# Ledger of designs, part 39: peptides against a protein of PDB entry 1LOE

Target 1, 181 residues: chain A of PDB entry 1LOE
Amino acid sequence: TETTSFSITKFGPDQQNLIFQGDGYTTKERLTLTKAVRNTVGRALYSSPIHIWDSKTGNVANFVTSFTFVIDAPNSYNVADGFTFFIAPVDTKPQTGGGYLGVFNSKDYDKTSQTVAVEFDTFYNTAWDPSNGDRHIGIDVNSIKSINTKSWKLQNGKEANVVIAFNAATNVLTVSLTYPN
Target 2, 181 residues: chain A of PDB entry 1LOE as posed
Amino acid sequence: TETTSFSITKFGPDQQNLIFQGDGYTTKERLTLTKAVRNTVGRALYSSPIHIWDSKTGNVANFVTSFTFVIDAPNSYNVADGFTFFIAPVDTKPQTGGGYLGVFNSKDYDKTSQTVAVEFDTFYNTAWDPSNGDRHIGIDVNSIKSINTKSWALQNGKEANVVIAFNAATNVLTVSLTYPN

## One batch from the design tools (peptide; made by RFdiffusion4, then SolubleMPNN)

Design b2_p13_6_s3 (from b2_p13_6, 5 letters changed)
Fold by OpenDDE base, seed 3:
Structure b2_p13_6_s3 (fold): chain B 181 residues (1-181), chain A 13 residues (1-13)
Amino acid sequence: as target 1 above (181 residues)
Amino acid sequence: GYKRIGFSATRSV
């Protein structure tokens, strides 16, 4: 049995256990991904690779992650695309295609992407997002087109608590989001 | 067998 765990409660100016990509940076002890400018990508990766699949036994790891985020987006007319928590190949690089949240590059399923993401999507893209136009949480497997979505009412400027868990035995990924305050 | 985890965000418009 192998277990890897880590926690970052305060993001410092020299956070060496993170790999910053694009315009991602830390300020005021927070990880900031999106600048208030057009055509920007910001990412941050945990520097240590995570062993999620055992090639010898074929076993897939369980995991639980939790985080808190704040989005300032009072209306849909001046809003960024949203953000993702994602799991990707070790050499993953930011993607610049519009609406793909910096993670994917197509709405078509592409197994070679080897990327799973939970999206917190604040921008409606007619080509792949749920037709109701709601801001939503999505589970993305090798495509920006989510395999499952749920409407999510953004509380502007409020802290949201997220828990993401994966049960390897059942192959079920669960996502919970709450606004405790 | 190994992956990296992280966060990503974009602003397209």
Scores: peptide ipSAE 0.736, ipTM 0.965, DockQ to the pose 0.824
Fold by OpenDDE base, seed 1:
Structure b2_p13_6_s3 (fold): chain B 181 residues (1-181), chain A 13 residues (1-13)
Amino acid sequence: as target 1 above (181 residues)
Amino acid sequence: GYKRIGFSATRSV
């Protein structure tokens, strides 16, 4: 059985195992995805490609990932647009900004995207987000319109702990978020 | 097949 693992506890100014895209950068040991300006998109990719499935056997990998993130917006009641963990083609580039989170280009299912994402969405987009208007966690498959969502209360400026697990046997993706501090 | 994992964020306000 093949196993791949990595961890980054501190982010340095010369982080060679990350590919920075858009406005993504590191400062003071933090990975910062967006600049303090309007209409910004930032991404960071782990430089090593991940073996998701075996073409010979058809087996799909299980995985577990954990991370901590902070959304620090100047106005807690007007926050746009969100933060995303995603899995995409090796040559992926930033996609549409704003409500598309720099990961997708359509609310319609587009299998050519070949992208799966877990969104932490802070802004209500009427065209595709849950009608209750809640900030939410969403599972996105080839579309910014989530296949499943759950309400989430943003604690602005606080560290959130996230665990994402995928069980290949059941085809179930599990997401948990806590604010321990 | 191989893919890359990453993080993305946008700010519009």
Scores: peptide ipSAE 0.760, ipTM 0.969, DockQ to the pose 0.924
Fold by OpenDDE base, seed 2:
Structure b2_p13_6_s3 (fold): chain B 181 residues (1-181), chain A 13 residues (1-13)
Amino acid sequence: as target 1 above (181 residues)
Amino acid sequence: GYKRIGFSATRSV
């Protein structure tokens, strides 16, 4: 089975409290989003909303966030669907589970979702995932079908350091994942 | 406009 935990190392000037949704919970050191059981959706939200754009000017804010996650997948035949970082409406609730990662409801573009996600996808869904079947990082905009993907080799049980940055001037989102040696 | 940032993970089977 596969379990996923993570820790937030950086987001904004202050560490925010978390709103737990579904089966997510926290321990002293980690937030655990999934259990080693079937049919689970675990989410955690930063309690304080973030100001993404200025209503007066329309300008979008830059942001950078860093976090660490661990996936324990001792059995390659019994893996979870994945882990995702997302930005959603303030009243966001868990969405469709499984391959939709609890964040989306369709592979079709749906602007009403108003959700952007970075997925760390560990399960191949033939209907929308890259055809090579690789575990991958994806950028999802209002759809579980990523607008861009990159193959990612999971290191079982090891901490992955992630940095996500958005440059509003260029409208470019960058994602980096490293396994420290 | 305001949004919330979050984390999600799922398991089907």
Scores: peptide ipSAE 0.687, ipTM 0.955, DockQ to the pose 0.667
Fold by OpenDDE base, seed 4:
Structure b2_p13_6_s3 (fold): chain B 181 residues (1-181), chain A 13 residues (1-13)
Amino acid sequence: as target 1 above (181 residues)
Amino acid sequence: GYKRIGFSATRSV
């Protein structure tokens, strides 16, 4: 089968294969999504569109992605709102900020968004988040209200290694997060 | 169909 792959281990000041949106930028070879201010939204898209669905056959692509992220908050007990990996239409733009993570606009299922996200949610939004109030990983399909969640303990300032895999045959998305250090 | 992959983050505190 056809395979497309890419890797970015360091981010330069002229990262032409990224589309920066909102407050996203690169500094010190790191992709930084938010500014050190309140009420910020930042995104970065890989510039090359990914062929994930064949309209003729209906087949959906398998994929595996891995990345490392850091949340470095001044107050470990007051962190909002979170970080997401997402797959969206090619012309996607930043959506609602805050608890919507810049990716969605509704807790109701909205098929028009055509967006799937894996959220690493650091802030409890009573209207849609799990009632236990835990920080969590969530799988979001066309809604900020996750179809599945798992509690996640933030290690402030530490690098989290993430692997996300999708098996098209089983229609199963898996997410793994570890703090190796 | 084609999609773009990306990262997003928000900060409100």
Scores: peptide ipSAE 0.764, ipTM 0.969, DockQ to the pose 0.920

Design b2_p13_6_s4 (from b2_p13_6, 6 letters changed)
Fold by OpenDDE base, seed 4:
Structure b2_p13_6_s4 (fold): chain B 181 residues (1-181), chain A 13 residues (1-13)
Amino acid sequence: as target 1 above (181 residues)
Amino acid sequence: GNKRIGFSATRSV
């Protein structure tokens, strides 16, 4: 099988393998997606496209990705809206902000989105989020309304280690999150 | 086809 791999252990001011969108930028060797203001949307794309779908054969590639993220909110009891890992068309641009996480525009399934996301959702949106109101991890396919969710407790200001894996043979996407410290 | 991997975040509060 064809394999593409990349790793970024720290981020520099001239991170040429990233495409910054919205308020995304690098500072102090960190990729920072949002400004310390309200109503901000930020994204960063890996500049090199990946081949996960073969249009001729219909085969989907296996993939594994790992990353660390931090949500640092001034008020741990009032945090909005969340963080996402996503896979989207190469020409993707920031989408609706707020509860749509800059990745989607609708709670209805929209195949034209061609976007899959793993959300780490810190804010309860009544219209589409799980009714228990918990912060949660969600799997999003062409919609902000997750096809599956699991409750997640935010540790404000702490590094969360994430592993996301997709097995094409079983069509199973797995997500793990740990706070090692 | 070709896709890009990315990260996104929003803040409204």
Scores: peptide ipSAE 0.725, ipTM 0.963, DockQ to the pose 0.900
Fold by OpenDDE base, seed 3:
Structure b2_p13_6_s4 (fold): chain B 181 residues (1-181), chain A 13 residues (1-13)
Amino acid sequence: as target 1 above (181 residues)
Amino acid sequence: GNKRIGFSATRSV
């Protein structure tokens, strides 16, 4: 078997292995996805496609990814929508519908989307988010309406460590989030 | 087959 791996510890101003979409850009060695203004979408894709599913063998790849993020949201009345880590077709384009985190365009399940996302959702959308209104982590499969969610207590301005792992044998996706400091 | 991975965020309001 083969393994493909990559790591980006610092984001440079001319990051050639990223495809920036919308307002996504790098500054101060960070990937910045949104500006502090309304109606913005920002995305960044790793430029090299990854082999997730083998059409010849039917095998699905295992994967593990980790990243660190910071959200500045001092109050619940002045927040962005959140962000996602997502896996999508190679020609994926930003989606502009509000509340869909730039990845989806419907709360209805659409297999043609072929998109999986882990959302870190900081804005309550009545139409599809958990009714308790909590900020939450969600697993999204071909829909902004998560197949599973868990409440998450945002630590404003602090670094969160995330690990996402997929086990193909068990078909289980796991997400862990910690605030180490 | 092949996919791309990435990050995405929005600010609607």
Scores: peptide ipSAE 0.693, ipTM 0.957, DockQ to the pose 0.831
Fold by OpenDDE base, seed 2:
Structure b2_p13_6_s4 (fold): chain B 181 residues (1-181), chain A 13 residues (1-13)
Amino acid sequence: as target 1 above (181 residues)
Amino acid sequence: GNKRIGFSATRSV
């Protein structure tokens, strides 16, 4: 069974409190989002809102965040769906539905969701995931169906370092993942 | 406007 934990190394200059949703919780300075049971949703939001997109001016802010995660998946046939780093409206609530990672509720593009996610997807959903079936990183804009994906080889139990950066001038979102150990 | 950042994970099966 798969479990996923997180350690955030960088976000903003201020320490933020977390709003836990669903089954998300912290223990020993780790954020744990998934349990080894089916039909679970775990989320954690930073309590302080951020200014990514200004609805009045249309301006978009740069941001860079980094975190580490560990996925324990001792077998490949009994895994969770994966997880996302996401940006959503302040009143965002956990979403149900298999394969939507708790963030989306459709493979159809829905601009009204105003949600962007970087997915680290460990479960192959035939309806929208890359046809090669690989575990993958995806960039999701208002849909679970990624606008771009890259295959990613999970190293069981190893810490992965992730950096997510958005450049407003170029409108480019960059995701990097490394296994330093 | 304002957004919130977070992490989300699920296990469907």
Scores: peptide ipSAE 0.682, ipTM 0.955, DockQ to the pose 0.649
Fold by OpenDDE base, seed 1:
Structure b2_p13_6_s4 (fold): chain B 181 residues (1-181), chain A 13 residues (1-13)
Amino acid sequence: as target 1 above (181 residues)
Amino acid sequence: GNKRIGFSATRSV
């Protein structure tokens, strides 16, 4: 098992270590995943595969990742659909848009997805989201229906700092989000 | 096995 680390503080137009999918692109040193139009899906993958699970030993790697994101919607009261951090098969392609966040295709558990995601969901989908209708952070395993959620208050246009950590010994994934300013 | 990490976003409004 090899340790992999990377850091990107400024994005350029020729970002060789990223695979852009859908409407994802870079502008003004920012990674922009969606365009200012309806029904868009944008993704960006780190080009180097990550070895997080050993099929022979069954061992899973610990990991910690941190990033900053901004949701800048024209109307703070009408924001859809959200932003997602995910881990997926190396040949992953954009999946269903809208409430499926471009990462999943079903609310039913689908082991063939082989995808884990942390969603920052800004839009309430009656079929699978928490019934209180709150914007929320969710942990998704092979389904858009989260195994756990926590209410989150979007601050439109402001930078959110996120830390995601996985402890393989306890099989616990933790997510923290703060608005420092 | 090997995986890729990434970010995704959708806009429908």
Scores: peptide ipSAE 0.718, ipTM 0.963, DockQ to the pose 0.920

Design b2_p13_7_s4 (from b2_p13_7, 7 letters changed)
Fold by OpenDDE base, seed 1:
Structure b2_p13_7_s4 (fold): chain B 181 residues (1-181), chain A 13 residues (1-13)
Amino acid sequence: as target 1 above (181 residues)
Amino acid sequence: GYKRLGFSATRTV
């Protein structure tokens, strides 16, 4: 059994194990994905590709990832568009901005995307988001339209602790978010 | 197959 793990507790100005895309950068030991301007898209990829499945055996890897994130919006009642953790092809580049979170290009299932994401969506897009209008956590498979969602209350400027786990045997992805402070 | 892990965010307001 092969196991791969990594951790980044502090982000440096020259973080060699990250690939910055769009407006993503590091400052004051923090990874910052968006600039303080309108219509910005930012991404950061871990530079080392991960082996998620074995082409010969068909076995899919289990994985657990944990991280903290902060959304700092000038107005807590008007926040767009959100934050996303994703798994994508090795050569992935920023996709459509805005409500597509820089990760997808369609609300319809597109297998060519080959992308799975966990979204922390702060903005209601009537074309694909849950009709209750709640900010939400979503699991996205090859589409910005989530296959499952759960309401989430944003605490603006506060650190959220996230754990994402995938069980290959059951094909179940679990997401937890807490505000410990 | 191989994939890359990443974070993404957008701001429009």
Scores: peptide ipSAE 0.756, ipTM 0.968, DockQ to the pose 0.914
Fold by OpenDDE base, seed 2:
Structure b2_p13_7_s4 (fold): chain B 181 residues (1-181), chain A 13 residues (1-13)
Amino acid sequence: as target 1 above (181 residues)
Amino acid sequence: GYKRLGFSATRTV
């Protein structure tokens, strides 16, 4: 079985393996996706396309990815919309901002999106988010309306360790988030 | 098929 892997432990000013979109950039060894300003979308793509489906066999690849992120959200009222990890078409561009997280354009299922995302959602959108209003982790398939969610207690300014795994045989995506404090 | 992996974040207010 063929495997593709990469690792970025520190982000530099010359990050050649990233495609920056919107307001995303690197500074102080971190990938910064959004500034503390209104109406912003920041994205970064890994430059190399990933072969996830074998046209000859029809097999879909398993994958495991891990990353660390920090969200600064000292106020629950004036909070940003959230952060996502996503898998999208090679030519993907920033999509609708705000509650659509720059990744989707609709709460309705849209197969043409061809996008899967794991959202770390910090803002309650009444139109599609879980009614309890909790910050949550969501799995989004071709829609900002998650197919599954779980409440998540954000630790402000702390590093969260995330592991995302996909098992093609079972068609199950697993997400784990921990604060190793 | 091929895809790209990415990260995204947004802020409205």
Scores: peptide ipSAE 0.691, ipTM 0.956, DockQ to the pose 0.881
Fold by OpenDDE base, seed 3:
Structure b2_p13_7_s4 (fold): chain B 181 residues (1-181), chain A 13 residues (1-13)
Amino acid sequence: as target 1 above (181 residues)
Amino acid sequence: GYKRLGFSATRTV
């Protein structure tokens, strides 16, 4: 059994194990994905590719990832689109279509995307988001239109703890979000 | 098969 792991506690100005794309950068030991401007995309990839599945056996890897994030949204009418944790092909590039969180380019299912994302969506897009308009967590498989969503009450400026786990045996992806403080 | 993990965010309006 092969196991790989990594952790980043503090993000430095020369973070060599990250690939920055678009406007993504580090400041004050934090990874910052968006600027306070319109039409911006920011991404950061872990530089080392991850062995997701074994071509010889067909087995898919289990994984667990955890991270902490802060969103500053002083009002609901002037807010960014949100962000995702995503798993994509090695050569993945930023997508610039509005509302697609920099990961997808269509609300239609596209198997060639080969991308799975967990979205933390703060902007209501009428064409694909849940009709209640709530900020939400979503699981996205090859489309910005989530296969499953759950309403999420954003606590402005507070640190949220996220755990994302995938169990290959059950094919279940679990997302948990808590505000410990 | 290999993939990359990452974070992505956008601001449209």
Scores: peptide ipSAE 0.725, ipTM 0.963, DockQ to the pose 0.839
Fold by OpenDDE base, seed 4:
Structure b2_p13_7_s4 (fold): chain B 181 residues (1-181), chain A 13 residues (1-13)
Amino acid sequence: as target 1 above (181 residues)
Amino acid sequence: GYKRLGFSATRTV
């Protein structure tokens, strides 16, 4: 089958294959999504659109994505709101900030969003997050209210390695996170 | 259809 792949190991000051949105930028060869201030939203999109669904056949592509992220908060006991990987329409723009992670606008299912996200949610929002109040990984489909979640322990300032895979045949999305160091 | 992959983050504290 046809395969499209890309890799970015280091982020440069002239990263032409990224579309920066909100407060997103690069510094010290790292993609930085938020500024060191309150009430910030930042995003970065890979510039090349990805063919995920074939309208003629109805087939959905398999994919595997891996990345490393760091959340570095001044206070490890008070961190908001989180980080997310998402797949959205080509013309996607930043959405609601705060607990909506800049990706969604509703806790109700909104098919017009056409957005799937894997959230790494550091802040408990009583209106939609798991009642145990844990920081968590969530799979979000057209809503900030996850269809599935799993508790996740943030290691402040540490690099988390993530692998996200989708199997089109089984319609199963898998997420793994490790702190190797 | 075509989509874009991205990362997003918010900070409110």
Scores: peptide ipSAE 0.751, ipTM 0.967, DockQ to the pose 0.906

Design b2_p13_8_s1 (from b2_p13_8, 5 letters changed)
Fold by OpenDDE base, seed 1:
Structure b2_p13_8_s1 (fold): chain B 181 residues (1-181), chain A 13 residues (1-13)
Amino acid sequence: as target 1 above (181 residues)
Amino acid sequence: SSGSGSFGIGYYD
């Protein structure tokens, strides 16, 4: 079955710093978020929230994270909806599944979502994805319709190394993805 | 499609 796994550190079955939502769970050194089952939503939250935005002062903190993920599909041409990294309010719950990636509920901008996501999207949704149909990396702000996208070639079963950085001074979010070669 | 996975961090104000 298709498996999407995520690693920021070495995970274990007794991982205590994660809040599991939907169908997410841990195995040996991996966080498993989904399998090849229709309409499943697998989520996990880092249990320690962060202070990035201060509405009182208007200040925004810099943010940098790095991680590795693997998409292992039985058929490299028939994969699920993809993997998403997101930052959302501390009380966030799973949202709409499928093409909405369990993170959003609309393609229309909704400021009440208060959610920013980086999607690694493996499934073409005609209503909002880039018309070329390519698998892509997208930056999503309060909408599943990305504000920016870039084509991405999936390497099935291979570890993708990702770095996401936000510069508060410039308001620029950067995403890099590499496969070892 | 056959599911989606996501990992997130909560933030507070």
Scores: peptide ipSAE 0.506, ipTM 0.898, DockQ to the pose 0.634
Fold by OpenDDE base, seed 4:
Structure b2_p13_8_s1 (fold): chain B 181 residues (1-181), chain A 13 residues (1-13)
Amino acid sequence: as target 1 above (181 residues)
Amino acid sequence: SSGSGSFGIGYYD
């Protein structure tokens, strides 16, 4: 099967392999996706679309990506909703902000979304998030309500290393997050 | 909340 992998270790102001949407931008070798301003949605897309699913044959490609992210919570008044990695149709545009993370529009399953996401959710939304109120990692399929979640202990301001892999042979998506520093 | 951030990839078939 086909395997798609990518990694970006440094960002610059003239990053040509990214499509910026909403309030996303690069500075100081970082991709900045969230501003401490209410109702902002910051997104970036890898500029090259990928072929993951073949509708004619039903074949699904393997996929592996790795990245590092930092979440800062400067104070109780400027709490972000979280960070999300997503795979969506090539013409994807920013969706509903806030708890929908700019990626989804509903807590109900909506096949027209055609979007799969891994959320690193730092804000508790009573209507769909795990009732324990923990920050969590979630796998989202066509809905902001995750099909599976795991509690995640956020280390504020620290670099988290993430690996997301889909194995087509086993039909399993794995997410790994570590704080190496 | 103060906003959200996301990184994504577009797909085709």
Scores: peptide ipSAE 0.527, ipTM 0.907, DockQ to the pose 0.746
Fold by OpenDDE base, seed 3:
Structure b2_p13_8_s1 (fold): chain B 181 residues (1-181), chain A 13 residues (1-13)
Amino acid sequence: as target 1 above (181 residues)
Amino acid sequence: SSGSGSFGIGYYD
């Protein structure tokens, strides 16, 4: 068996293990991904790609990741699209289309994207988001249109703790979000 | 909307 792990507890201005894309940067030991300006995209990639899929055997690795994020979204209409965690091919580039979370570019399923994302979506896009208009957590596979969603009550400006786990044997991805404080 | 933010990990086969 082989295990790869990493952790980042504080972010610095010279963070060598991150690749900044778009408007992403660090400030006050935090990774800041949006300036709350229209049509901006901020991304950061862990600089070392992971061997999650073995092309020789077809096996996919288990993984678990945990992180904390903060969103400032005082209303539901004049806010950013939200935060997204994603796993994508090593040469992935930010996508600039509005509402696509910087990761996707279509609501149509595109297997060539080879990208899986967990969205914490704060902006209602009528073309693909759940019709109830709720802020939501979504699992996105090769499309901005989530394969599964769940309503999420944002606590504005508060730290959310997230755990994402993938079980390769069952092909099940689980997402948990809590507000401990 | 007023932008988006994401964090990701690249993978290889």
Scores: peptide ipSAE 0.550, ipTM 0.913, DockQ to the pose 0.773
Fold by OpenDDE base, seed 5:
Order: structure tokens, then sequence, then C-alpha cells
Structure b2_p13_8_s1 (fold): chain B 181 residues (1-181), chain A 13 residues (1-13)
């Protein structure tokens, strides 16, 4: 079975800065979001929303986030769909599970979603994923069908460092993933 | 496929 865990800081049982949704939980100082169990959606929201967009002025703020994740996938027979980092309206709730990663409901562009996600996708969904079938990183804007993707070679059980940055001036979202030595 | 997860931030106006 596949398990995806995150280590941003040390997580405890009383993690007050996270709002757990669905099957997300903390264990062993990690935030665990996915397991290879059908119909499970694990989500965690930072308890404090961000003011990144001002509808009155149209201004958008820059943001940078970083985290470390580990995927344990001892076999390819029973794997999860992957995970995302997402930005969504403050009242967001879990959406469609499975290949939609609990964040989206459609492969068609849906402006009402108002959601942007960076996916770390470990399962090939024929209907929308890149045809090469590779595990991939994707940028999703109001759709599970990524506007851009890049193949990603998973190092099983190893810590990956991720940095996601948005530059409002250029409207460019940058994703960096590395496996440090 | 089985299981999915996400973590993120809510935004407000």
Amino acid sequence: as target 1 above (181 residues)
Amino acid sequence: SSGSGSFGIGYYD
C-alpha cells in the first residue's frame, strides 16, 4: 500500500494549526494524507486562511511555501492517487476523491471551483493525465486536468523537498522538487 | 486507484 506523509514541522496529536478533513491525521510527527484505501480523501487545511487576492483592487500577493514529503509505495499493485498542495476558498470542503484528489470535480475547466493546486500524481488516469503514463507534477487551475505537467521520478521512501512560489507580478507559479543527498 | 490526499490553504477576499 502507498502512504504519503508530510513533514513541514513536527506534528503532534494536538495540531491546532491544522483543520483535518476526511481521513487526514497526524502520526509519528508526520501529517498523513493518503493511504491506498478506496474512497478515502485526506485533507488538511492551515487553520489560518491567507489574504492572497483582493477583489476590490485586483491585487494578488506573492506567496512561497515549502514542505517535505515522503511516499512509501512498496508495490505498484495497490497505490493511492497522489496528493496536492492547493489554494481554495476559505470554506472549502473535500471534493471528489480518487483521481480528482479530493480537490476537483471535473476535468473540464470550472471557474466556479476557484481552486489552484499543485499535484504530485502517482496514478495514471487515462481520461486526463499525460499520455506517457509517467508519475508527474502538475499545475491544476479549476480542473484536475493540468495546464502543465512534468514527469517526476519517485524515490520510494525518500524525503522530497518541495518549494512552491507564486510571483504575482509575472503570474508565474514555480514548483521545485528535489531529493537531497 | 485508491485514496487521495491534499493539504492547503483557504483564501479570503
Scores: peptide ipSAE 0.499, ipTM 0.908, DockQ to the pose 0.627

